# Peptides against a protein of PDB entry 2AKA: the designs that were tried, part 14

Target 1, 299 residues: chain A of PDB entry 2AKA
Amino acid sequence: MEDLIPLVNRLQDAFSAIGQNADLDLPQIAVVGGQSAGKSSVLENFVGRDFLPRGSGIVTRRPLVLQLVNSTTEYAEFLHCKGKKFTDFEEVRLEIEAETDRVTGTNKGISPVPINLRVYSPHVLNLTLVDLPGMTKVPVGDQPPDIEFQIRDMLMQFVTKENCLILAVSPANSDLANSDALKIAKEVDPQGQRTIGVITKLDLMDEGTDARDVLENKLLPLRRGYIGVVNRSQKDIDGKKDITAALAAERKFFLSHPSYRHLADRMGTPYLQKVLNQQLTNHIRDTLPGLRNKLQSQL

## One batch from the design tools (peptide; aimed at target 1 L11)

Design b1_p12_4 (made by RFdiffusion4)
Pose (drawn by RFdiffusion4):
Structure b1_p12_4 (pose): chain A 299 residues (1-299), chain P 12 residues (1-12)
Amino acid sequence: as target 1 above (299 residues)
Amino acid sequence: LFDEINEFIDSL
């Protein structure tokens, strides 16, 4: 039903101002990744526009509830900017930065107060994700020293909940067994039943190696599987993001790689969007029947 | 169920 994701979108809007309550548990996807995993590129490739803050280290300092709605027209709106339509995605980026600084005292710390961004676009399927601060060790920023723990604690508030599906994002050019995202997913989902794996930067692996065993779901098995993507950035005449060309380059990569050609139809951003739309819809269908009564008891 | 959820949301 094309209606389940929109219904939960209303619930997320309604609970955006309700502080942390460990018992409140909406069906949703939390995006978890180490700072080196490229998780922003995954989201920007869904939207087809660069719109996320840029900087060294952390990009998301408040949870970003990103609601993507397939549309014939292309614009964005923030719940905190009532009625305003954003058509220039650079301004969307600037608003994320400004609203975040408005809340965070130090210009580098984090806050649990969400930013609710809805994007209407022909480039997206109906899908909602909650992007969370990326994980890192060296608090190389400017306050606070325990920042690693503050980030981990914020992630745990989301992903310890049973109705929270985990989109664990890991770069292929690293030791995947040591992935921060997969490790934290294992801590709260030991059976791997509610974690969806995303492997980025497949085109950056060392010569003569590949990630076939992980992509085939054999090395680090997850019930919901893994999906590989690459960010082969193409710019148009004006030097801006060209998503049609970028997606074609990604398609060419999978079709031409001897290790991946037989999986190409189950790799790439369009397929990832399809999978997330499907899994999120089925998950909502599963959890909605008991939801109204459960919410009343938990508020 | 959808109507009940909508009413619930409007009551928040």

Design b1_p12_4_s1 (made by RFdiffusion4, then SolubleMPNN; from b1_p12_4, 5 letters changed)
Fold by OpenDDE base, seed 1:
Structure b1_p12_4_s1 (fold): chain B 299 residues (1-299), chain A 12 residues (1-12)
Amino acid sequence: as target 1 above (299 residues)
Amino acid sequence: LKQEILDFINSL
């Protein structure tokens, strides 16, 4: 069976080239969460490289369509600069920053216009994710006072689509009832049919507390469940801890933690990547017949 | 382009 994810990537690239991205409900996964929830860190852990913009406040200011493609070679390509192969992932980070600033200007504004990045790697499964700006309540720099609503409106353009799956990223060291990700997901998916929960920062929970009931899908049930992950700490990042060592530490965390040991085979970044690949593949298979019929009716 | 996309989907 031909890989359905590379197929939809070609469709997505074709639709992006004609400016019709808004009207076609392509099967996709949108990544949502508050600022500093760990969204970009989850994506970097899939690639095994530091390549996303870092900093305080709103770092992701445009949708990033991240197309992961399993390959024997490691390189990145942008849709806006076809034919340029990036092998240095620091140059990938700089290109995302430059292309973001080119469209949004210097005022740290947002734009709904996606950046399309394809990463070929032996370390990835075929997977496409749309990284969306982090929800925030506090404008930074020259951001307009209504930036919270502008971000929300941008997210709603993706998550309201029937064929959009929602990767809701929530930190465990914050009250889950206050999760911006789960709030927006529940607004557009009240039955929890399209939402996959990711719980980050499990290693930063207060001593004597755990997220077991959340991860067991008992507290706030989602049909697609929850997956816990452990990202690199700021100390690990500053100490230049590689992602490979971080993934080994994540595995050790789940295996050694009394509350999570029994879940350890259904937790962590490698398991999340596998689940998302399977979920997206199945979702494409289920939605393609409807997309075909819609396209036929428009001809 | 819509026809090409449709033809491509129908080839699957």
Scores: peptide ipSAE 0.089, ipTM 0.788, DockQ to the pose 0.137
OpenDDE base, seeds 2, 3, 4, 5: peptide ipSAE 0.087, 0.060, 0.087, 0.068; ipTM 0.783, 0.756, 0.786, 0.769

Design b1_p12_4_s2 (made by RFdiffusion4, then SolubleMPNN; from b1_p12_4 with N6L D10N)
Fold by OpenDDE base, seed 1:
Structure b1_p12_4_s2 (fold): chain B 299 residues (1-299), chain A 12 residues (1-12)
Amino acid sequence: as target 1 above (299 residues)
Amino acid sequence: LFDEILEFINSL
């Protein structure tokens, strides 16, 4: 069976070239979460490289369509600069920053126009994710006072679509009842049919507390469940701790933690990547017949 | 490219 994810990637690229990206309900996974929830760190852990913009406040200011493709070679390509192969992932980060600033200007505003990035790597499964701007309440710098609502409206353009799966990223060291990711997911998916929960910062929970009931799907049940992950700390990032060592530390965390040891085979970044690949593949298979009929009726 | 992709989808 041909890889359905690369097929939808070609559709996404074709529709992006025609400017019709807004109106097509393509099967996709939108990544949602508050600022500093750990969204970018989850995506970098899939690639095994530091390549996303870093900083305080709203770092992701345009949707990033991240197309991961399993390959024998490692390189990145942008849709806006076809034929340029990036092998240095710092140059990938700089290109995302430059292309963001080209469209949004210096005011740190947002734009709904996606950046399309394809990463070929031997370390990835075929997976496409749309990284969305982090939800915020406080404007920073020259951001408009209504930036919270602008971000919300941008997210709603993705997550309201029936063929959109929602990767809701929530930190464990914050009250889950206050999770911006789960709030927006519940608004557009009240039955929890399209939402996959990711719980980050499990290593930063207060001593004597755990997220066991959340991870066991007992507190706020999602049909697709929850997956816990452990990202690199800011100290680990500043210390240039490699992602491979971080993934080994994540595995050790789950195996050694009394509350999570029994879940350890269904936790962590490698398991999350596998689940997302399977969920996206199945979702594409289920939605393609309807998409075909819709496209045929427009021709 | 769009027509080729549609033809491919129609073959599935």
Scores: peptide ipSAE 0.022, ipTM 0.661, DockQ to the pose 0.138
OpenDDE base, seeds 2, 3, 4, 5: peptide ipSAE 0.021, 0.021, 0.021, 0.021; ipTM 0.657, 0.649, 0.632, 0.650

Design b1_p12_4_s3 (made by RFdiffusion4, then SolubleMPNN; from b1_p12_4, 4 letters changed)
Fold by OpenDDE base, seed 2:
Structure b1_p12_4_s3 (fold): chain B 299 residues (1-299), chain A 12 residues (1-12)
Amino acid sequence: as target 1 above (299 residues)
Amino acid sequence: LIKEIEEFINSL
């Protein structure tokens, strides 16, 4: 049986090659969250490589269609430079930055035009995610004063689609009731049917506080639930702490924490990757009959 | 593209 995720990736690439006019509601997962919520760190932890742009403010300025493909080899390919294999993930980061700047210019503007990146790795499950710009309230540098609304409008192009699942990334060390990710998810998915909650920064919560009620789905119920993760600190990133060592530390965190120990087998980045692969595969299976009928009516 | 869509539909 062909893997359903690579099958949909071929359609996604074909539609991306024709341009934006294919208003096909493809089954996908859009990643949403505030600036510094930990979105890029979650994606890098899936790959086991540092390859996404880093910095203060809006780092992701174009949608990044990240296609993870399980393979015996490790390399990346961009749709805009077919046939070039990237084996250095620093060069992958530089290409994302260069391709972003080529379209947005020097003014740190945003563009709705996706970058399509495929990563082949033995360390990934088949998974496609659309990384979206981080929600911001305050323009920085030369950003237009309406940048918050421009980002919101860009996110709405993805998250309003019926076949779009929402990966809502929220930091635990901030008021979760005020989470930008959970707010936008609730606006477009009021019944919590297509939203998956990710709670980051559980290791940075104030002493004597925990996110147990959120992770147990008691505070803001989502049909697809919540998964807690622990990302590398900025000090760990700057110190070049290996992602494999960070994933071992994450597992130790959940197993040793009194509030989370009973949830530890349903937490962490490896479990999140497995759940997302399963959720996307099932969602593709459920949407394929409708997609087939729509495609057949256009032929 | 039409061929890719047809191949996709036929692979389902």
Scores: peptide ipSAE 0.122, ipTM 0.811, DockQ to the pose 0.142
OpenDDE base, seeds 1, 3, 4, 5: peptide ipSAE 0.109, 0.098, 0.100, 0.098; ipTM 0.803, 0.798, 0.782, 0.799

Design b1_p12_4_s4 (made by RFdiffusion4, then SolubleMPNN; from b1_p12_4 with F2K N6L D10K)
Fold by OpenDDE base, seed 1:
Structure b1_p12_4_s4 (fold): chain B 299 residues (1-299), chain A 12 residues (1-12)
Amino acid sequence: as target 1 above (299 residues)
Amino acid sequence: LKDEILEFIKSL
């Protein structure tokens, strides 16, 4: 049986090439969260490479359709430059920045036009995610004063689709009741049927506090539950700590923490990747009959 | 696009 995720990726690329991406309710996972919630760090931890733009403010300014494909070789390809294989992930970062600036200009504005990036790697499971701009309240540089609403409207184009799953990324070191990710998810998925919670920054919580009740799905229940992760700190990034060592430290964190030890086998980036692969595969299987009928009626 | 859609439908 052909892998369902690569099958949908071919369809997604075909529709992207004709500019019809906005109207297709394809089975996908949209990644949502506030600025600095750790969205891009979660995606980089799946690949095991630093390849996403970094900086202050809105770093992701276009939707990034990230197609992870398990392969014996490691390289990246962009849909906008077919046939160019990137083996240096720093060049991948630079291409994302250049292609973002080409469309948005120098004003740090946003565009709803996706960047399509495929990464082949032995370190990934088959998984497609749409990284979306981080929700913000404060315009930076030459951003329009309504940038918060422009980002929200862009996110709504994805998360309102019935076949869109929502990866809601929230930091543990902030009040979960104030989570921008969970607020937008609850607006479009009030029953929590399409939302997967990711809790980042568990290592940055105040001493004597924990997110146990959240991770046990007791505080704000989601049908698909919550997964805790630990990303590299800014000090770890500046110190060039590799992602492999960070993943080992994450495993050690969960195993050693009194509040999380009993959950450790259902936490961390490798478990999140496995769950997302399974969730997306099952979601594709469930949506394919309806999608086939819709596509056949348009032929 | 029609050919790609048809190929997709045939692969299902």
Scores: peptide ipSAE 0.110, ipTM 0.801, DockQ to the pose 0.142
OpenDDE base, seeds 2, 3, 4, 5: peptide ipSAE 0.100, 0.088, 0.065, 0.065; ipTM 0.795, 0.786, 0.777, 0.773

Design b1_p12_5 (made by RFdiffusion4)
Pose (drawn by RFdiffusion4):
Structure b1_p12_5 (pose): chain A 299 residues (1-299), chain P 12 residues (1-12)
Amino acid sequence: as target 1 above (299 residues)
Amino acid sequence: AILDEVNTILDS
């Protein structure tokens, strides 16, 4: 049903101003990743436009409820900017930065108050993700020293919930067994039943190595599987993001890599969008029947 | 207020 994700989108809007309540549990996807995992590029490749804040370290300092709606037209709206239509995605980035600073005292700390961004685009499938602060150790920023713990605590508030699917994002050019995202997913989902793995930067692996065993779901098995992507950034004449060329380059990469050719049809951003749309829809279908009665008791 | 809003949404 093309209606389930939009229905939950309304619930997320309604609960955007309702503070943390450990018992409230909407069916949704939380994006979890270490700060080196490239999780922003995954989202920007869904949208086909650069729109997320840039900076060293943390990019998301408030949870970003990103609601992607397939549309013939292309624009964005924030729940906190009633009626305004954003057509220039640079302005979208600037609004994310401004609304975040409006809330965060220190210009580098974090807040649990979400920003609710809806994007209508021909480049996206109907899909909703909640992007969360990336994990890191060295609080190299400017307040606070326990920032690693504040981030982990905020992530746990989301992912300890049973209806929260986990999109664990890890770079291929690292020790995947030591992935911050996969480790935290294991702490709350030991059976790997509600974690979807994303492997980025496959084109950056060392010469003569590959991530076949993980992509084939053999080395670190997850029921919902792994999907690999690459960010082969292409810019148009104006120096701006060209998503059609970037997706073609990604497709060429998987078709030409001897380790991945046989999986190409199950790799890449278009396929990832398809998978997330499907899994999120089925998950909502599964959880919606008991939802109304359960919510009444939990509010 | 929020409960009324949630019930209206789920009746949709």

Design b1_p12_5_s1 (made by RFdiffusion4, then SolubleMPNN; from b1_p12_5, 6 letters changed)
Fold by OpenDDE base, seed 5:
Structure b1_p12_5_s1 (fold): chain B 299 residues (1-299), chain A 12 residues (1-12)
Amino acid sequence: as target 1 above (299 residues)
Amino acid sequence: SILEKVDAILSS
């Protein structure tokens, strides 16, 4: 049987190539979270490379369809420049920025037109994510005053779809009960059937506090549960700390923390990758028959 | 059409 995730990747590419939406609800995972919630770091940790735009405020300004493909070689390809293989991931970052600016201009506006990026690597599991702009309330630069609502409307185009899983990224050092990610997820998935919680910045919580109740799925229960991760600090990112070393530190953090040691085997970036691969695969298997039937009815 | 292309992909 053909790998299901690559199959859906071909479908995504076909729809993106025409620049218009079709009446098909593709199985996918949309990544949502407030600005600075740690989304970019989570995605980069999957790849093991620094390749996403960084900065204060809004960074992701177009949907990024990130297709991770396990391969013996390591390189990236963009759908908008087929045939060009990127082996320098700094050039990948620059291309994302350039392609974003080409469509949105220099006003830091947003566009709903996706960027399709495929990364081949021996260090990844097959996994496709749609990275969405970070939710914000404060416009910066030349952004329109209603940028918050523009971002929200863009996110809603994805997360309202029945076959869309939601990767809700929330920082532990903020009010989790009022996180942007969990709020939007609750709005469109009130029963918590399609939402996977990711808790970042566990290492930045105040001394004497922890997110054990959240991670044990006892505070704000989701059917698909929560996974805690520890990302590199901004200092570590600026200092070019190796992601492999950061992943080792993450493992050590969970194993050594009194509140999390019993959960350590179900925490961390590697475990998150495995869970997402499995959940996406199963989700595709469950939804493809319905999609095929819907398609046939429209032909 | 896009639908025909999608059908071809799903049928492969």
Scores: peptide ipSAE 0.234, ipTM 0.841, DockQ to the pose 0.614
OpenDDE base, seeds 1, 2, 3, 4: peptide ipSAE 0.229, 0.233, 0.186, 0.146; ipTM 0.843, 0.845, 0.828, 0.790

Design b1_p12_5_s2 (made by RFdiffusion4, then SolubleMPNN; from b1_p12_5, 6 letters changed)
Fold by OpenDDE base, seed 5:
Structure b1_p12_5_s2 (fold): chain B 299 residues (1-299), chain A 12 residues (1-12)
Amino acid sequence: as target 1 above (299 residues)
Amino acid sequence: SILEKVDAILDE
């Protein structure tokens, strides 16, 4: 039997080709969070490459269907330019930016039309994520004044689907009660059945404070729990700090922190990848029979 | 048909 995640990837590609993506409740993980919550950094840490657009304000302006595929080779492919293999991840970043600008223009607007990116790598587990625009309340540049609501409406198209898992990314150095990610997750998943919490910026918390209660699932319980991660700082990103080195530093952070040491084996980017792979696989297994029946009734 | 393609994928 083929791995379930690649199976769903083929379904996603097939539906994208026929323009039916919006109506299919495919098992997937949507990534949600406020601007600067660390979503892009988490995704780049999975790949081990810098490949996502960076900058001030809204950088992700189209849904990015990121299909990670474990392979002996390392390259990326876009669905919109089939046959072109990208081995330079800087070119991947440029292609995302170019393809985004092609559809949205220069006004930093958003589009609900996904970009489909598949990354083959020996450093990834099979995992498909839908990266969504960061929630914001402040328009930047030539963005329309209602950009906040446009983003929310876009997110709702994904997260309201029953077969959509929600990766809610929240920074630890901000009030969790005000987390945009957890708010939207609670709105569409009030029982916390579909939401996986990611807590970033644990290394940026004030001295004497910690997110232990959050990470232990005691503050705002999610059935699927919380995983803490430590991303590269903006300085580290600008300085092209190696992601592998950053992952080692992340491990060291959890092991050496008095509040997190006991959780260290259930924290960090590698553990997050494993959990997401497992949860997505199980979710696909549980939902595919129903999806098949639905497809047979609609097609 | 798309249905046949989906079925083929699901049968793998």
Scores: peptide ipSAE 0.023, ipTM 0.659, DockQ to the pose 0.651
OpenDDE base, seeds 1, 2, 3, 4: peptide ipSAE 0.021, 0.022, 0.021, 0.022; ipTM 0.643, 0.653, 0.655, 0.654; seed 3 fails the geometry check

Design b1_p12_5_s3 (made by RFdiffusion4, then SolubleMPNN; from b1_p12_5, 6 letters changed)
Fold by OpenDDE base, seed 3:
Structure b1_p12_5_s3 (fold): chain B 299 residues (1-299), chain A 12 residues (1-12)
Amino acid sequence: as target 1 above (299 residues)
Amino acid sequence: DILAKVDAILDE
């Protein structure tokens, strides 16, 4: 029996080819969060490679459909350049940037047209995520003055879909009550049925403060709960700190922290990846019959 | 075509 995630990936690719991605309620996980919330770092930590665009302001300017596939080999493929295998992940980053600029131009605008990237790796579980542009309130540089609303409208095209799970990424070193990710999730999922909380930057919280109540699902309860992670610092990224070493440091952080040690087995990037794989698989199983019926009625 | 793919998925 084939894994359900790769099967849905084939459907996703087919829908992308016909430009209907926004209209189809495919079982998927949309990643939402403010700028610099740590979304890209979480995705790179799953792959164990640096491959996403980096910089100040809005870096992700098109939806990135990231299809992770467990394999004995390591390489990447884009839907827009079929047959080309990428083994250098810097070239993957450059291709994302080039393909983004090809559609959006050089004005740092956004486009709702997805980039479809498949990564084969022995270090990943089967998992598909849609990385969305970071929410912002302040236009920078040549960005349109209404960029905040353009991003919001783009996110809403995904997160309003009933079959869309929401990975809400929030930094712990900011007021979680003001989290852009949790706000948009609450707007479209008021009962917290479709939302998975990710809390980043736990290592950057002020001394004497912690996110224990949030991680224990006591402050802002979500049915699917919260998972804390510790990403590489910008200094570590610039210094090309190995992701494997960063994952070991993350584990050590949770085990050694007085407020988090009791949660350590349900925290960190590897646990997050496992949970997302399981939740997506189950979600696909539950939603595919309904999708079939809908398609049958439309065709 | 899409329906056939969905059916194939559900039959697995």
Scores: peptide ipSAE 0.022, ipTM 0.665, DockQ to the pose 0.431
OpenDDE base, seeds 1, 2, 4, 5: peptide ipSAE 0.019, 0.022, 0.020, 0.020; ipTM 0.637, 0.647, 0.642, 0.638; seed 1 fails the geometry check

Design b1_p12_5_s4 (made by RFdiffusion4, then SolubleMPNN; from b1_p12_5, 7 letters changed)
Fold by OpenDDE base, seed 5:
Structure b1_p12_5_s4 (fold): chain B 299 residues (1-299), chain A 12 residues (1-12)
Amino acid sequence: as target 1 above (299 residues)
Amino acid sequence: SILEKVDEILSQ
């Protein structure tokens, strides 16, 4: 049986080419969270490369359709520059920045027009994610004063779709009751049917505190549960700490932590990748028949 | 067509 995710990627590319992406309820996973929640770090950990824009404030300013494809080779391709293979992931980062600035200008504004990036790698599972701008309350630079609402409106275009799964990324070192990710997820998915929670920054929690109750799905229940991850610190990123080494440290963290040892096999970036691959695959299988019928009715 | 692609996927 051919993998469903690459097949849906071809559909997604075809729809992108005709400008219909916004109108199609394709099975997908949207990544949501506040600024600095660790969304970009989670995605980079999947690839094992530094390739996303970094900085203060709003970093992701356009939706990034990230198509991960398991392959024997490692390279990236953009839909907007077909035929160019990127093997240097710094060049991938620069292309994202350049393509973002081309559309939004230098004012750090946002655009709903997606960037489509495909990454081939032996280190990834087949997985498609839509990285969305981080929710913020404070405009920076020349951003419009209503930038918060512009971001929210953009997110709502994705997360309100019935076939959209929501990867809600929340930092553990902040009050989870105030999580921007969980708030927006609950707004559009009040029964918690489409939302999977990711808890970052577990290593930055105050001594004597833990997120065990959240990770055990006891505090804010989601049908699809929660997965804790440990990303590289900003110091580690600046110091060019290897992502593979960081993944080993993440595993050690969960195994050695008294509150998380019993959950360790259901935590961490590799487990998250596996779960997302499985959930997306199953979601495609469940939703495609309905999508087919909808498409047929529109002919 | 898009429909043909969907049918191709469903036939897998």
Scores: peptide ipSAE 0.150, ipTM 0.799, DockQ to the pose 0.312
OpenDDE base, seeds 1, 2, 3, 4: peptide ipSAE 0.118, 0.123, 0.108, 0.126; ipTM 0.779, 0.783, 0.777, 0.783

Design b1_p12_6 (made by RFdiffusion4)
Pose (drawn by RFdiffusion4):
Structure b1_p12_6 (pose): chain A 299 residues (1-299), chain P 12 residues (1-12)
Amino acid sequence: as target 1 above (299 residues)
Amino acid sequence: MDELLDLIEELE
């Protein structure tokens, strides 16, 4: 049903101003990743426009509820900017930065208050993700020293919930067994039943190595599987993001890599969008029947 | 479904 994701989108809007309540549990996807995993690039490739804050270290300092709606037209709206239509995605980036600073005292700390961004685009399938602060160790920023723990605690508030699917994002050019995202997913989902794996930067692996065993779901098995992507950034004449060319380059990469050609149809951003739309829809279908009665008891 | 929609409106 094309209606399930929009229905939950209304619930997320309604609960955006309701503070943390450990018992409230909407069906949704939380994006979890180490700061080196490239999780922003995954989201920007869904949208086809650069729109997320840039900077060293942390990019998301407040949970970003990103609601992507397939549309013939292309624009964005924030719940906190009633009626305004954003058509220039640079302004979208600037609003994320401004609304975040409006809330965060220190210009580098974090807050649990979400920003609710809805994007209508021909480049997206109906899909909703909650992007969360990336994980890191060295609090190299400017306050606070326990920032690693504040981020982990915020992530746990989301992913310890049973209806929260986990999109664990890990770079291929690292020790995947040591992935911050996969580790935290294991702490709360030991059976790997509600974690979807994303492997980025496959084109950056060392010469003569590949991530086939993980992509084939053999080395670190997850029920919902892994999907690989690459960010082969292409810019148009104006120096701006060209998503059609970037997706073609990604498709060329998987078709030409001897380790991945047999999986190409199950790799890449378009396929990832398809998978997330399908899994999120089925998950909502599964959880909606008991939802109304459960919510009343939990509020 | 109607009761869930009403709940959403009340929360808003």

